# Designs tried in a protein design run: peptides against a protein of PDB entry 5B16. Part 33

Target 1, 136 residues: chain A of PDB entry 5B16
Amino acid sequence: TPSRINHNERLEFLGDAVVEFLTSVHLYYLFPSLEEGGLATYRTAIVQNQHLAMLAKKLELDRFMLYAHGPDLCRESDLRHAMANCFEALIGAVYLEGSLEEAKQLFGRLLFNDPDLREVWLNYPLHPLQLQEPNT
Target 2, 136 residues: chain A of PDB entry 5B16 as posed
Amino acid sequence: TPSRINHNERLEFLGDAVVEFLTSVHLYYLFPSLEEGGLATYRTAIVQNQHLAMLAKKLELDRFMLYAHGPDLCRESDLRHAMANCFQALIGAVYLEGSLEEAKQLFGRLLFNDPDLREVWLNYPLHPLQLQEPNT

## One batch from the design tools (peptide; made by RFdiffusion4, then SolubleMPNN)

Design b2_p13_6_s3 (from b2_p13_6, 7 letters changed)
Fold by OpenDDE base, seed 1:
Structure b2_p13_6_s3 (fold): chain B 136 residues (1-136), chain A 13 residues (1-13)
Amino acid sequence: as target 1 above (136 residues)
Amino acid sequence: KLQKLKEYLDSLV
């Protein structure tokens, strides 16, 4: 229904901001000597459609997309874009119904299959006030 | 580990 589509697009809007924010914050603290250009480059790489689509595949969203939208997603680029949007909507929903912390954890777990990289990403020391304040 | 992370991120660029 149009209402569901609008809701999903709104979630995408929110999720896009959350993914962008989380990525920015983690990069900022992980690479304190990296200039803005480098930070922006990494952020772009992380949040680009192709990468988010890969993360979405870990949740088997590709199977869902083909089942629900098959004929409309014949092009690989169309599927990739749709999966990226769906991933953003998912993160947005997790933030909306849960918390920023929950969104952070889910995003981090999906970013890396390597447990060492995941550990560094999720548990690198942040500003003390950020650790003490609730993530809502 | 941070270097490993950087290398991974570089691979995404």
Scores: peptide ipSAE 0.678, ipTM 0.956, DockQ to the pose 0.874
Fold by OpenDDE base, seed 5:
Structure b2_p13_6_s3 (fold): chain B 136 residues (1-136), chain A 13 residues (1-13)
Amino acid sequence: as target 1 above (136 residues)
Amino acid sequence: KLQKLKEYLDSLV
């Protein structure tokens, strides 16, 4: 059986894909006239470690990480990287134990404190075949 | 709202 560390790394692997996918889909529909380079730039900005670490702080993961791994995280960059990975693992766990929709909602809530931005992000134009499915 | 989102995203770049 894999260790807890290995399990966490597997969740990070899954969560990384989920975050990347959700970000890509939302940007694609929100900016239909934006070229690939622009979409990629926004995606990179959203999913980069520095940004994910900021989202992780909203869940107080910084406090958790310092408590659990303080001696190993003496540098700010190390803490940021660890928090980003932990955030991915959490998203991965939500997807694994729940659904993509639940991961989408959680990610959206954490992305924006502004309710207007949250609304436009989560309620982007849907494909015609998705119109009858709430929030998907 | 979309313009507001774009401005926010631009700030992350």
Scores: peptide ipSAE 0.673, ipTM 0.956, DockQ to the pose 0.873
Fold by OpenDDE base, seed 2:
Structure b2_p13_6_s3 (fold): chain B 136 residues (1-136), chain A 13 residues (1-13)
Amino acid sequence: as target 1 above (136 residues)
Amino acid sequence: KLQKLKEYLDSLV
């Protein structure tokens, strides 16, 4: 039986892939004329630690992290990295125990405070089969 | 709205 720490790392691993996938899919559809390099640039910007940490802060994960691991997160860069990892683990958990659609909704809601941007991101027509969880 | 999104994404780069 893996330790709780190992479980979190595994969730992070899964969540990283889910975040990357969701980001890629949305960018692909939203910007049909954008070349691969441009798509990759936007993806990198969205999934970079600094940005994911910002999203994690919206869930007040920073308070939790500082409470539980404050001494180990005294550096801003360490906290940012931990926050980003925690965010990925959360998305991974939502995907694992819920669905890709639920992960998509949560991620999209956190990405944008602006309701217009949120609407564009979440409601842009996507191929339904691409958002369906694969059969295992 | 898409233009607004693009501008936001550009700001993250």
Scores: peptide ipSAE 0.674, ipTM 0.956, DockQ to the pose 0.863
Fold by OpenDDE base, seed 3:
Order: structure tokens, then sequence, then C-alpha cells
Structure b2_p13_6_s3 (fold): chain B 136 residues (1-136), chain A 13 residues (1-13)
């Protein structure tokens, strides 16, 4: 049985891939005329540590991190990095215990406070097979 | 609405 630390690292590994995948899929469909460089730029901006940390604050993960790991997080940059990792672990856990659709919904809800932007992001037509769970 | 989304994304870059 892996330690708690090892388990969290594994969830971060999975969550990192899920966040990047979902971001890529949505950008691809939302901006059909945008070249690869532009798509990559937006993806990087969305999944960068400082942005994911901002999303993590919406779940009050900053308070959680300071409570659990305060002595190790004396710099703002360290806190941002830890919060981003924790956010990835959360998305990884949602995917693992739930589904890609559930991860998509949670991520989308956190990305935007504006309901119009949230609706566009979550409800824009996507290929059904892209959100389908593996059959085997 | 896509323009508004683009403006948001541009603000992240």
Amino acid sequence: as target 1 above (136 residues)
Amino acid sequence: KLQKLKEYLDSLV
C-alpha cells in the first residue's frame, strides 16, 4: 500500500493529464480557425500554476494548505505551486472515482465566474467519443 | 460571447 504522499503524487500525475486534455479539447472546438500556436498559448495560460492556484482559491484550498503545510510554504511562489498540485490531484480524484464528464463539469464551473462564459465553455458542441469512458 | 471568452484568455497570457 502506497503512502499518503505517494498516493497524492499519483493523483497529481493523472490530474495533470486530465486538465490538459480537457483544456485542449475545448479550445480546439471553440476556436476552429485559430492556429496551433494560438491554441498552445491559451492552453499554457489556463493550466499554468498561477492560474490553477487561482482556481484552487475558489475551493479555499489556500486555507487548507496553510493549515496542513504552513511551515513549508513561507513564500507565495511555494504556495502557488502547492495549490496547483493540489488542484490537479483533486481533478485526478474526480476522474478516477467518477468520470471524465464529472471532471469536465467541475473544471468548467471553476474556470469561470461569469455564467455566460461558463455556458459557452461547457455546452459548446463536442464530439461525443471524446468524453466517452474507455470500454476496456 | 466568444469574443468575451477570448478577452478573458488574453488576460491570462
Scores: peptide ipSAE 0.672, ipTM 0.955, DockQ to the pose 0.777

Design b2_p13_6_s4 (from b2_p13_6, 7 letters changed)
Fold by OpenDDE base, seed 3:
Structure b2_p13_6_s4 (fold): chain B 136 residues (1-136), chain A 13 residues (1-13)
Amino acid sequence: as target 1 above (136 residues)
Amino acid sequence: LLERLRAYLDSLV
């Protein structure tokens, strides 16, 4: 029988799309008067490697990566890139094994240390039709 | 609150 463990690169591929999608949806609804260029700027800032690596650090992925792949991560930029990829793979796995809602919750919890900002990000009103759609 | 969120996002740019 084939392995039940998905390759990390495939999970990263999926997670990249999920992170982009969630970021886009939340920005779209939170800032209804912001033009496309502004939305794109914020999206880029949120999903860029250095930011995702910072989120990954909250999960102590830096310690994990250095332990597992230390010799290959001698430069800070290499570590940052690897951490961002690992974070994407994690989100991909959460979506795959759970739901979009679970991915949304995890991502939102990590995005903000401020509970008030977290609340507005996660619970801003959605379009009524979205409430009727599946999470996956 | 949205202004605080906006300020945070600006800091990421």
Scores: peptide ipSAE 0.670, ipTM 0.954, DockQ to the pose 0.829
Fold by OpenDDE base, seed 2:
Structure b2_p13_6_s4 (fold): chain B 136 residues (1-136), chain A 13 residues (1-13)
Amino acid sequence: as target 1 above (136 residues)
Amino acid sequence: LLERLRAYLDSLV
Protein backbone atom coordinates (compact mmCIF):
# COMPACT_ATOMS: atom_id res chain seq x y z
CA THR B 1 0.00 0.00 0.00
CA PRO B 2 1.24 3.50 -0.75
CA SER B 3 2.33 5.82 2.02
CA ARG B 4 0.20 8.73 3.13
CA ILE B 5 2.51 11.04 1.20
CA ASN B 6 2.09 9.02 -1.95
CA HIS B 7 -1.65 9.07 -1.47
CA ASN B 8 -1.65 12.85 -1.20
CA GLU B 9 0.40 13.12 -4.37
CA ARG B 10 -2.03 10.83 -6.15
CA LEU B 11 -4.95 12.94 -4.95
CA GLU B 12 -3.14 16.03 -6.17
CA PHE B 13 -2.71 14.41 -9.56
CA LEU B 14 -6.42 13.72 -9.75
CA GLY B 15 -7.40 17.09 -8.34
CA ASP B 16 -5.25 18.93 -10.84
CA ALA B 17 -7.20 17.34 -13.65
CA VAL B 18 -10.54 18.03 -11.96
CA VAL B 19 -9.72 21.70 -11.37
CA GLU B 20 -8.58 22.15 -14.94
CA PHE B 21 -11.60 20.31 -16.28
CA LEU B 22 -14.10 22.32 -14.26
CA THR B 23 -12.36 25.55 -15.17
CA SER B 24 -12.31 24.64 -18.83
CA VAL B 25 -15.96 23.65 -18.95
CA HIS B 26 -17.19 26.77 -17.22
CA LEU B 27 -15.05 29.09 -19.31
CA TYR B 28 -16.16 27.34 -22.48
CA TYR B 29 -19.84 27.90 -21.74
CA LEU B 30 -19.55 31.32 -20.14
CA PHE B 31 -17.61 32.81 -23.04
CA PRO B 32 -18.85 31.18 -26.24
CA SER B 33 -17.23 33.78 -28.48
CA LEU B 34 -13.82 33.69 -26.83
CA GLU B 35 -11.13 32.01 -28.90
CA GLU B 36 -9.01 29.16 -27.59
CA GLY B 37 -6.12 31.43 -26.70
CA GLY B 38 -8.31 33.57 -24.51
CA LEU B 39 -9.86 30.56 -22.83
CA ALA B 40 -6.42 29.15 -22.14
CA THR B 41 -5.26 32.45 -20.70
CA TYR B 42 -8.12 32.57 -18.23
CA ARG B 43 -7.68 28.92 -17.34
CA THR B 44 -4.01 29.47 -16.64
CA ALA B 45 -4.82 32.44 -14.46
CA ILE B 46 -7.39 30.50 -12.45
CA VAL B 47 -5.34 27.35 -11.89
CA GLN B 48 -1.92 28.91 -11.33
CA ASN B 49 -0.30 28.15 -8.00
CA GLN B 50 -0.62 31.68 -6.69
CA HIS B 51 -4.35 31.74 -7.29
CA LEU B 52 -5.02 28.26 -5.95
CA ALA B 53 -2.98 29.13 -2.88
CA MET B 54 -5.24 32.11 -2.35
CA LEU B 55 -8.24 29.81 -2.53
CA ALA B 56 -6.54 27.45 -0.10
CA LYS B 57 -6.10 30.32 2.32
CA LYS B 58 -9.87 30.70 2.45
CA LEU B 59 -9.96 27.22 3.91
CA GLU B 60 -7.22 28.18 6.36
CA LEU B 61 -4.91 25.60 4.87
CA ASP B 62 -2.08 28.04 5.47
CA ARG B 63 -2.51 27.66 9.21
CA PHE B 64 -2.45 23.92 8.88
CA MET B 65 0.58 23.93 6.62
CA LEU B 66 2.57 26.22 8.86
CA TYR B 67 1.66 24.21 11.93
CA ALA B 68 2.51 20.85 10.41
CA HIS B 69 5.28 21.76 7.98
CA GLY B 70 6.49 25.20 8.97
CA PRO B 71 10.20 24.47 8.97
CA ASP B 72 10.02 23.34 5.36
CA LEU B 73 7.83 26.20 4.20
CA CYS B 74 9.73 29.27 5.30
CA ARG B 75 9.82 30.71 1.79
CA GLU B 76 6.66 32.30 0.48
CA SER B 77 7.00 30.50 -2.82
CA ASP B 78 7.33 27.15 -1.07
CA LEU B 79 4.22 27.82 0.96
CA ARG B 80 2.26 28.85 -2.13
CA HIS B 81 3.30 25.74 -3.98
CA ALA B 82 2.42 23.50 -1.07
CA MET B 83 -0.92 25.20 -0.53
CA ALA B 84 -1.80 24.92 -4.20
CA ASN B 85 -0.94 21.24 -4.17
CA CYS B 86 -2.94 20.72 -1.02
CA PHE B 87 -5.90 22.48 -2.57
CA GLU B 88 -5.72 20.22 -5.61
CA ALA B 89 -5.51 17.18 -3.36
CA LEU B 90 -8.59 18.38 -1.52
CA ILE B 91 -10.55 18.79 -4.73
CA GLY B 92 -9.34 15.39 -5.81
CA ALA B 93 -10.53 13.88 -2.57
CA VAL B 94 -13.92 15.55 -2.84
CA TYR B 95 -14.30 14.22 -6.36
CA LEU B 96 -13.12 10.76 -5.37
CA GLU B 97 -15.23 10.39 -2.25
CA GLY B 98 -18.16 12.47 -3.44
CA SER B 99 -18.82 13.57 -6.98
CA LEU B 100 -17.79 15.96 -9.69
CA GLU B 101 -20.77 18.09 -8.74
CA GLU B 102 -19.58 18.37 -5.17
CA ALA B 103 -16.11 19.32 -6.37
CA LYS B 104 -17.68 21.90 -8.66
CA GLN B 105 -19.68 23.41 -5.82
CA LEU B 106 -16.70 23.65 -3.50
CA PHE B 107 -14.46 25.09 -6.18
CA GLY B 108 -17.05 27.62 -7.28
CA ARG B 109 -17.78 28.76 -3.75
CA LEU B 110 -14.11 29.47 -3.21
CA LEU B 111 -13.47 31.12 -6.56
CA PHE B 112 -15.62 34.14 -5.82
CA ASN B 113 -16.27 36.18 -2.74
CA ASP B 114 -18.86 38.07 -4.76
CA PRO B 115 -22.08 36.08 -4.49
CA ASP B 116 -23.36 37.39 -7.80
CA LEU B 117 -20.31 36.20 -9.68
CA ARG B 118 -20.47 32.92 -7.82
CA GLU B 119 -24.04 32.51 -8.93
CA VAL B 120 -23.14 33.10 -12.55
CA TRP B 121 -20.23 30.68 -12.39
CA LEU B 122 -22.08 27.88 -10.64
CA ASN B 123 -25.47 28.17 -12.24
CA TYR B 124 -24.76 29.11 -15.81
CA PRO B 125 -26.32 26.41 -18.00
CA LEU B 126 -23.73 23.79 -18.88
CA HIS B 127 -25.98 20.87 -19.76
CA PRO B 128 -29.69 20.42 -20.40
CA LEU B 129 -30.01 18.20 -17.35
CA GLN B 130 -28.78 21.01 -15.13
CA LEU B 131 -31.75 23.08 -16.20
CA GLN B 132 -34.01 20.45 -14.70
CA GLU B 133 -32.20 20.64 -11.38
CA PRO B 134 -31.44 24.31 -10.79
CA ASN B 135 -30.52 23.75 -7.17
CA THR B 136 -27.91 21.14 -7.96
CA LEU A 1 -22.81 40.05 -14.63
CA LEU A 2 -20.79 38.38 -17.37
CA GLU A 3 -19.01 41.66 -17.92
CA ARG A 4 -18.16 41.82 -14.24
CA LEU A 5 -16.97 38.25 -14.35
CA ARG A 6 -14.83 39.02 -17.38
CA ALA A 7 -13.32 41.98 -15.58
CA TYR A 8 -12.54 39.84 -12.56
CA LEU A 9 -10.86 37.21 -14.68
CA ASP A 10 -8.87 39.90 -16.44
CA SER A 11 -7.59 40.99 -13.07
CA LEU A 12 -6.19 37.52 -12.46
CA VAL A 13 -4.13 37.53 -15.65
Scores: peptide ipSAE 0.666, ipTM 0.953, DockQ to the pose 0.862
Fold by OpenDDE base, seed 5:
Structure b2_p13_6_s4 (fold): chain B 136 residues (1-136), chain A 13 residues (1-13)
Amino acid sequence: as target 1 above (136 residues)
Amino acid sequence: LLERLRAYLDSLV
């Protein structure tokens, strides 16, 4: 039987792919004239540990991590890395037990505090049945 | 809104 750590690492593996995929798809459709280099730059910025840790903080994972692993996370960089991994595992779990749509919604809600930007991100047409958002 | 979104993304780079 796999340990809890192994299971968490597996979820992290899955979540990493989900976050990368969702980010890639949304950027691709949101910026149709942006070259690959620009898309890659934005993707990197969104999925980098520092940013994912910021998203994780919105879920108060920092308090959780410090409580559970405080002695191992005395450095800010270590905490950031652990929080990013935990965030990926969470997204992986949401995808696994729920759906890609649920993962998308959760991720989008956390990405933007601005509700207008959130709406653009989440509702920009990725499917023919979705309504076009204003190009503003 | 896309311009605002892009500006936000630029701030993350």
Scores: peptide ipSAE 0.671, ipTM 0.953, DockQ to the pose 0.892; fails the geometry check
Fold by OpenDDE base, seed 1:
Structure b2_p13_6_s4 (fold): chain B 136 residues (1-136), chain A 13 residues (1-13)
Amino acid sequence: as target 1 above (136 residues)
Amino acid sequence: LLERLRAYLDSLV
């Protein structure tokens, strides 16, 4: 049990980085004229616990959490935090066992219910100025 | 469409 918790925390650590990375990359490409402050604002909004918990709810992780950890999650804030962590662990696991592309696709599918917005997020063309970047 | 996306992101802030 302790080892499982440790493993989940490690996956969360990895997933946190993956979510932040994917978010950063997509925002960077989508908004080439937006300054760092604006990019950071959107990134924070996307990766904040409240939002990740919403994404986790789409996977019905709330039901899982209440079933598995109900007594410890009486407060909504506790549930939200736990769901966000679990979501990060999931993304970390997808990256670890699959690929960054698979993590990207899953994250994008959950970010937007609107398929048009999802398509823009996932497949936005490279901006001409970004094409000049040597490491793209 | 990009504006719609941005509007959605704004709603998350």
Scores: peptide ipSAE 0.674, ipTM 0.954, DockQ to the pose 0.848

Design b2_p13_7_s1 (from b2_p13_7, 7 letters changed)
Fold by OpenDDE base, seed 1:
Structure b2_p13_7_s1 (fold): chain B 136 residues (1-136), chain A 13 residues (1-13)
Amino acid sequence: as target 1 above (136 residues)
Amino acid sequence: KLKKLYEFLQSLV
């Protein structure tokens, strides 16, 4: 329905910002000596549609998309784009209904199957003042 | 571990 589409697009808009923000913050702190160009390159790589679609696949969103929109997703590129958008909408919803921390945790868990990388990504040293304030 | 992270990121580029 038009209302549902509009809602999903709004959530996607929010989720895009959240994913971009979280990625930026983590890269910034994890690589303090990396120049802006490198940070931007890695951010782009993490948030590009192809990668987000892979993360969406971990949530089996591909199956959901085929059930809901199969006739419109005949091309693989169309499916990837739709899955990436759906992933952003999901992150947006988690932030909206939960918190930035919850979005951070979900995103981090999906980014890495390797527990060591997950630990590094999620638990890098924060600025002391950040430890004293809520992450919402 | 950061090296491993670099390798991961490079695999996405």
Scores: peptide ipSAE 0.644, ipTM 0.948, DockQ to the pose 0.781
Fold by OpenDDE base, seed 3:
Structure b2_p13_7_s1 (fold): chain B 136 residues (1-136), chain A 13 residues (1-13)
Amino acid sequence: as target 1 above (136 residues)
Amino acid sequence: KLKKLYEFLQSLV
């Protein structure tokens, strides 16, 4: 049986892909005239460790990390990196045990404090066939 | 509301 650390790293691996995918899909549909370079810039900005750590802070993962791993997180940058990884693992777990839709909803809710922006991000029309695809 | 979204995204860059 794999260790707890191994499980977390595997979930992080999966979550990284899910966050990347969701971000890519939403940007692609929201900005149909934006060139690849612009799409890539915004994707990088959304999924970078600094931003994901801010999202993780909304779930109070900083308090969790300091309690559980404080001695290893003496620097702000170390804490930020660890929180980003933990956030990815969380999204990975939601996808694995729930669905892509559930991961999408959670990510969108955390991404925006503004309800109007949440609505635009989460409810923008997708390709009709995508609405029929499995969400896992 | 895309303007607000652009502003949000620019704040992350």
Scores: peptide ipSAE 0.637, ipTM 0.947, DockQ to the pose 0.734
Fold by OpenDDE base, seed 5:
Structure b2_p13_7_s1 (fold): chain B 136 residues (1-136), chain A 13 residues (1-13)
Amino acid sequence: as target 1 above (136 residues)
Amino acid sequence: KLKKLYEFLQSLV
């Protein structure tokens, strides 16, 4: 039986892929005229450690990390990186124990405080939203 | 709303 650390690292590995996949899919459908370079830029921005760490704070992962790993997280950059990894592990766990849909919903809820943007993001395949782009 | 999303995304870059 692998250690808990090993389990977390494996979940992080899975979660990283899930977050990137979900982000890619949503961007692809939301912006059908955006070139690959633009899609990649926004994907990177969404899944970068700094951003994921910010999302992790919404789940109070910072408190958890400081409690469990405080001595190793004295540097802000280390804490940010660890929080991002922990966030990915959480998404991985949600996918593993639940479903891709549940991971999608959780990620979407955390991405946006604005409920309108959240709704648009989560309803990426809706063609009417794309047609209404100039007015939305 | 998509424009607003663009603005949000730009803020992350």
Scores: peptide ipSAE 0.636, ipTM 0.945, DockQ to the pose 0.823; fails the geometry check
Fold by OpenDDE base, seed 2:
Structure b2_p13_7_s1 (fold): chain B 136 residues (1-136), chain A 13 residues (1-13)
Amino acid sequence: as target 1 above (136 residues)
Amino acid sequence: KLKKLYEFLQSLV
């Protein structure tokens, strides 16, 4: 039986892919004329540890991390990496236990404080097959 | 709204 730590790492692995995928899909549809290099640049910016850590802060994961792993997170960079990883694990868990749609909704809500941007991100028309995705 | 999104993304780069 895998340890809880191992499980979290596995969830992080999955979540990393989900975040990457969701970001890619939304950028692709939102910017149909943007070249690959631009798409990649924006994707990198969205999924970088520093940004994901900021999203994690919105869920107060920093408080949790400091409580659970304080001694190992003395450096700000260490905390940032841990928070980003935890955020990915959370998204992975939401995808695993729920659905890609639920992961999308959570990620989108956290990405934007601006309701207009949130609406555009979440409600922009995507591929018709989006509605046909299997339940996780 | 798309303009705002561009600005947001640029702020992350």
Scores: peptide ipSAE 0.645, ipTM 0.948, DockQ to the pose 0.829

Design b2_p13_7_s3 (from b2_p13_7, 5 letters changed)
Fold by OpenDDE base, seed 2:
Structure b2_p13_7_s3 (fold): chain B 136 residues (1-136), chain A 13 residues (1-13)
Amino acid sequence: as target 1 above (136 residues)
Amino acid sequence: LLEKLRAFLDSLV
């Protein structure tokens, strides 16, 4: 059985892929005329550590980080990196214990404070098969 | 709304 630290790193690994996938799918559908380079640019912007750290802050993960790991997070860059990783681990856990749909909903709710943008992001028609999890 | 979304995304770049 892996240690808790190992488990968190594994969740981060999974969550990173989930965040990348969800971002890619939504961008692909929302911007059908945008070239690959543009899609990649927006994806990078969404999933970069600085942005994910901001999303993590909405869940007050920064307070948790400072409480649990304060001595190791004296630099702002270190805190951002840790928060981004924690956010990925959270998404990974939601996917693992729940579903891709649940991960999508959580991610979308955190991405946008603007309800109009949230609605567009979450409710834009996507092919259901792309969001389904394997039955096995 | 898509233009608004694009503007938002541009702000992240």
Scores: peptide ipSAE 0.688, ipTM 0.955, DockQ to the pose 0.831
Fold by OpenDDE base, seed 3:
Structure b2_p13_7_s3 (fold): chain B 136 residues (1-136), chain A 13 residues (1-13)
Amino acid sequence: as target 1 above (136 residues)
Amino acid sequence: LLEKLRAFLDSLV
């Protein structure tokens, strides 16, 4: 059986893909006239370690990481990277144990402090096939 | 509202 560390790394692997996918889908639908380069730029901005670490702070992962791994996180860049990885692992776990929809809801709630922006991000009309709820 | 969203995203770049 894999160690807890190995399990977290696997969850991170899965979560990275989920965050990337959700971000891509929402950007694609929200900005139908935006060129690929613009979509890619926004995606990169959303999923970059600096931003994911900021989202992780909303879950107080900074306090958790410093408590558990303080000596290895003496640099801000190291802490940021670790927090981003931990955030991805959490999203991966939510997807694995729950659903893509639950991961989407959690991610959307954390992305925006503004409730109006959260609403448009989460509830913008998707492709008709999405109504089949295949990801729940 | 989409413009507000775009402005938010621009702030992340």
Scores: peptide ipSAE 0.691, ipTM 0.956, DockQ to the pose 0.826
Fold by OpenDDE base, seed 1:
Structure b2_p13_7_s3 (fold): chain B 136 residues (1-136), chain A 13 residues (1-13)
Amino acid sequence: as target 1 above (136 residues)
Amino acid sequence: LLEKLRAFLDSLV
């Protein structure tokens, strides 16, 4: 019988991959002329713990984390890391229980407060060669 | 909008 913690860690594992994948795909679509290094830089920026923690804060995960793990989170950096992990676990859960599309929508919605940027991020046209694989 | 997006991304770096 796996513990809830173990389950969350598994979800985090999955969510990490989903976040990385979604970020990579969208960056690839949006910036077809950007070199790999630039893509990687933006990806790192988007998925870094500090940023994901900010996204987690939009979901009020900080309140949850402090309630559940306050004694273990005596440092701000620890809290940020934990929040980032929880965010990944959440994305993993959304993907697992829902779909990649739902994960994409949630992630995109949280990434941008600006609705115009959100629209561009989520609905940028696919490369013609990628139209054959719309689920990727 | 892409430039605006780029500016946003740059702010995260």
Scores: peptide ipSAE 0.691, ipTM 0.956, DockQ to the pose 0.844
Fold by OpenDDE base, seed 5:
Structure b2_p13_7_s3 (fold): chain B 136 residues (1-136), chain A 13 residues (1-13)
Amino acid sequence: as target 1 above (136 residues)
Amino acid sequence: LLEKLRAFLDSLV
């Protein structure tokens, strides 16, 4: 039987793919005229450890991490990386135990505090005609 | 809203 740590690493692996996929799909549909380089730039910005760590803070994962792994997280960069990994594992777990849709909803809710941005993000690509605006 | 979204994304870069 795999250790709990091994299981978390597997969930992280899965979650990383889910976050990347969801981000890619939404960006692709939201910005149909944006070149690949621009899409990649936005994707990187969204899924980078620093940003995911910020999302993790909304779930108080920092508190959890410090409780469980405090001695190993003395450096800020180590904490950010650990928080990002934990966030990915969480998304992976949501996908595994629930669905891609549930992962999408959770991720979108955390991405945006602004309800308008949340709505436009979550409605793509499924409902592009509902909130479609001209692209600049 | 898309412009607002773009601005938000730009802030993350």
Scores: peptide ipSAE 0.688, ipTM 0.954, DockQ to the pose 0.830

Design b2_p13_7_s4 (from b2_p13_7, 6 letters changed)
Fold by OpenDDE base, seed 5:
Structure b2_p13_7_s4 (fold): chain B 136 residues (1-136), chain A 13 residues (1-13)
Amino acid sequence: as target 1 above (136 residues)
Amino acid sequence: MLQKLLEFLDSLV
């Protein structure tokens, strides 16, 4: 049986793909006039370790990480990377044990503190045959 | 709302 560390790395691998996918799909449909470079820039900004670490902090993963791995996380950069990886593993686990929809909901809830922006992000039509809202 | 969303995203860059 693989170690828990190995399992977490696998979940992180899966979660990274899920976060990347969800981000890409939402950006693609939300901004149909935005060129690839702009889409890529925003995707990078959303999924970068620094941002994911901030999302992880909303779940108080920093307290967990310091408790479990404090001696190894003396530098802020190390903590940030560890939190981002843990966040990815969490999303991976939610997808694996639940569904893509559940992962989407969790990610969206954490992504926005503003409920109006959250609603737009989560409820904007993501299918070509669905009527899209006007640009506002 | 999309403009507001763009402004939010710009803040992350």
Scores: peptide ipSAE 0.662, ipTM 0.951, DockQ to the pose 0.838
Fold by OpenDDE base, seed 3:
Structure b2_p13_7_s4 (fold): chain B 136 residues (1-136), chain A 13 residues (1-13)
Amino acid sequence: as target 1 above (136 residues)
Amino acid sequence: MLQKLLEFLDSLV
């Protein structure tokens, strides 16, 4: 039986892939004229630890992390890394226990404070089969 | 609107 740490690391592994996949798909369809380099740049920006940590703050994961691990998170960089990992684990868990669609909705809601941008991101036409993943 | 989205994305880079 895997330890809790091992389990969380596995969820992070899965969540990292889900976040990157969702980001890639949305960027691809939203910007059909954007070159690969631009797509890659924006993907990197969206999924980098600093940004994911910002998204984690919206879920108040920072408060939770400081409560549970405060003494071990004395540096800002350590907190960002931990929050980003926690965010990935969360997305991984949502995908695992729910669906890719649910992960998409959660991620999209957190990406934007602007409701208009959120609407475009979440509801722009995507190929339906690309969002269809077999649930295991 | 997509332009506004691009501006947002640029702010993350």
Scores: peptide ipSAE 0.672, ipTM 0.953, DockQ to the pose 0.803
Fold by OpenDDE base, seed 2:
Structure b2_p13_7_s4 (fold): chain B 136 residues (1-136), chain A 13 residues (1-13)
Amino acid sequence: as target 1 above (136 residues)
Amino acid sequence: MLQKLLEFLDSLV
């Protein structure tokens, strides 16, 4: 049985892929005329640690981080990195325990404060994927 | 609306 720390790192690993995937899919469908380089640029911007840390702050994860790990997070860069990782782990957990759709909804809600942009992002027609839950 | 979205994305770059 993996330790709690190991489990969190595994969730982060999974969440990183989920965030990357969701971002890629939405950009691909929303901008059919945008070349690969442009898609990659926007994906990078969305999933970079600085941005994910801002999303994490919307959930007040920074307060939790400072409470639990304050001494180790004195530098802004360290805090941003930890918050980004925590956000990825959260998305990973939502995907693991829930569904990709639930992860999509959470990510979309946090990604946009503007309700109009949120609507476009979340409700743009996408091809549904068949997901199978692990048996073990 | 897509233009507005692009502007948002540009702001993240």
Scores: peptide ipSAE 0.664, ipTM 0.952, DockQ to the pose 0.783
Fold by OpenDDE base, seed 1:
Structure b2_p13_7_s4 (fold): chain B 136 residues (1-136), chain A 13 residues (1-13)
Amino acid sequence: as target 1 above (136 residues)
Amino acid sequence: MLQKLLEFLDSLV
């Protein structure tokens, strides 16, 4: 229905911001000596459609998309874009219905198959602002 | 470990 489509697009909008924010914050604190250009490069790499589609595949969203929208997603690029959008909408929903922390945890778990890298990503040293506002 | 993370990130670029 049009209303559901609109809602999904709104969730995608929110999720896009959440993914970009989380990525930016983690990169910023993990790599204090990395210049803006490097931070931006890695952020782009993390949030690009190709990568988000890979993360979406871990949630088997490809099966869902092909089942529900197969005839409309004959091209790999179309499927990738749709999967990335769906992933953003999912993160947006997790943030909206849960919390930023829950979105952070889900995103981090999906980013890394390596548990050591995941641990570093999720548990970097706290910035003074994080100490002051632990729920932010 | 951060170096390993950077290598991972480089692989995405």
Scores: peptide ipSAE 0.670, ipTM 0.954, DockQ to the pose 0.831

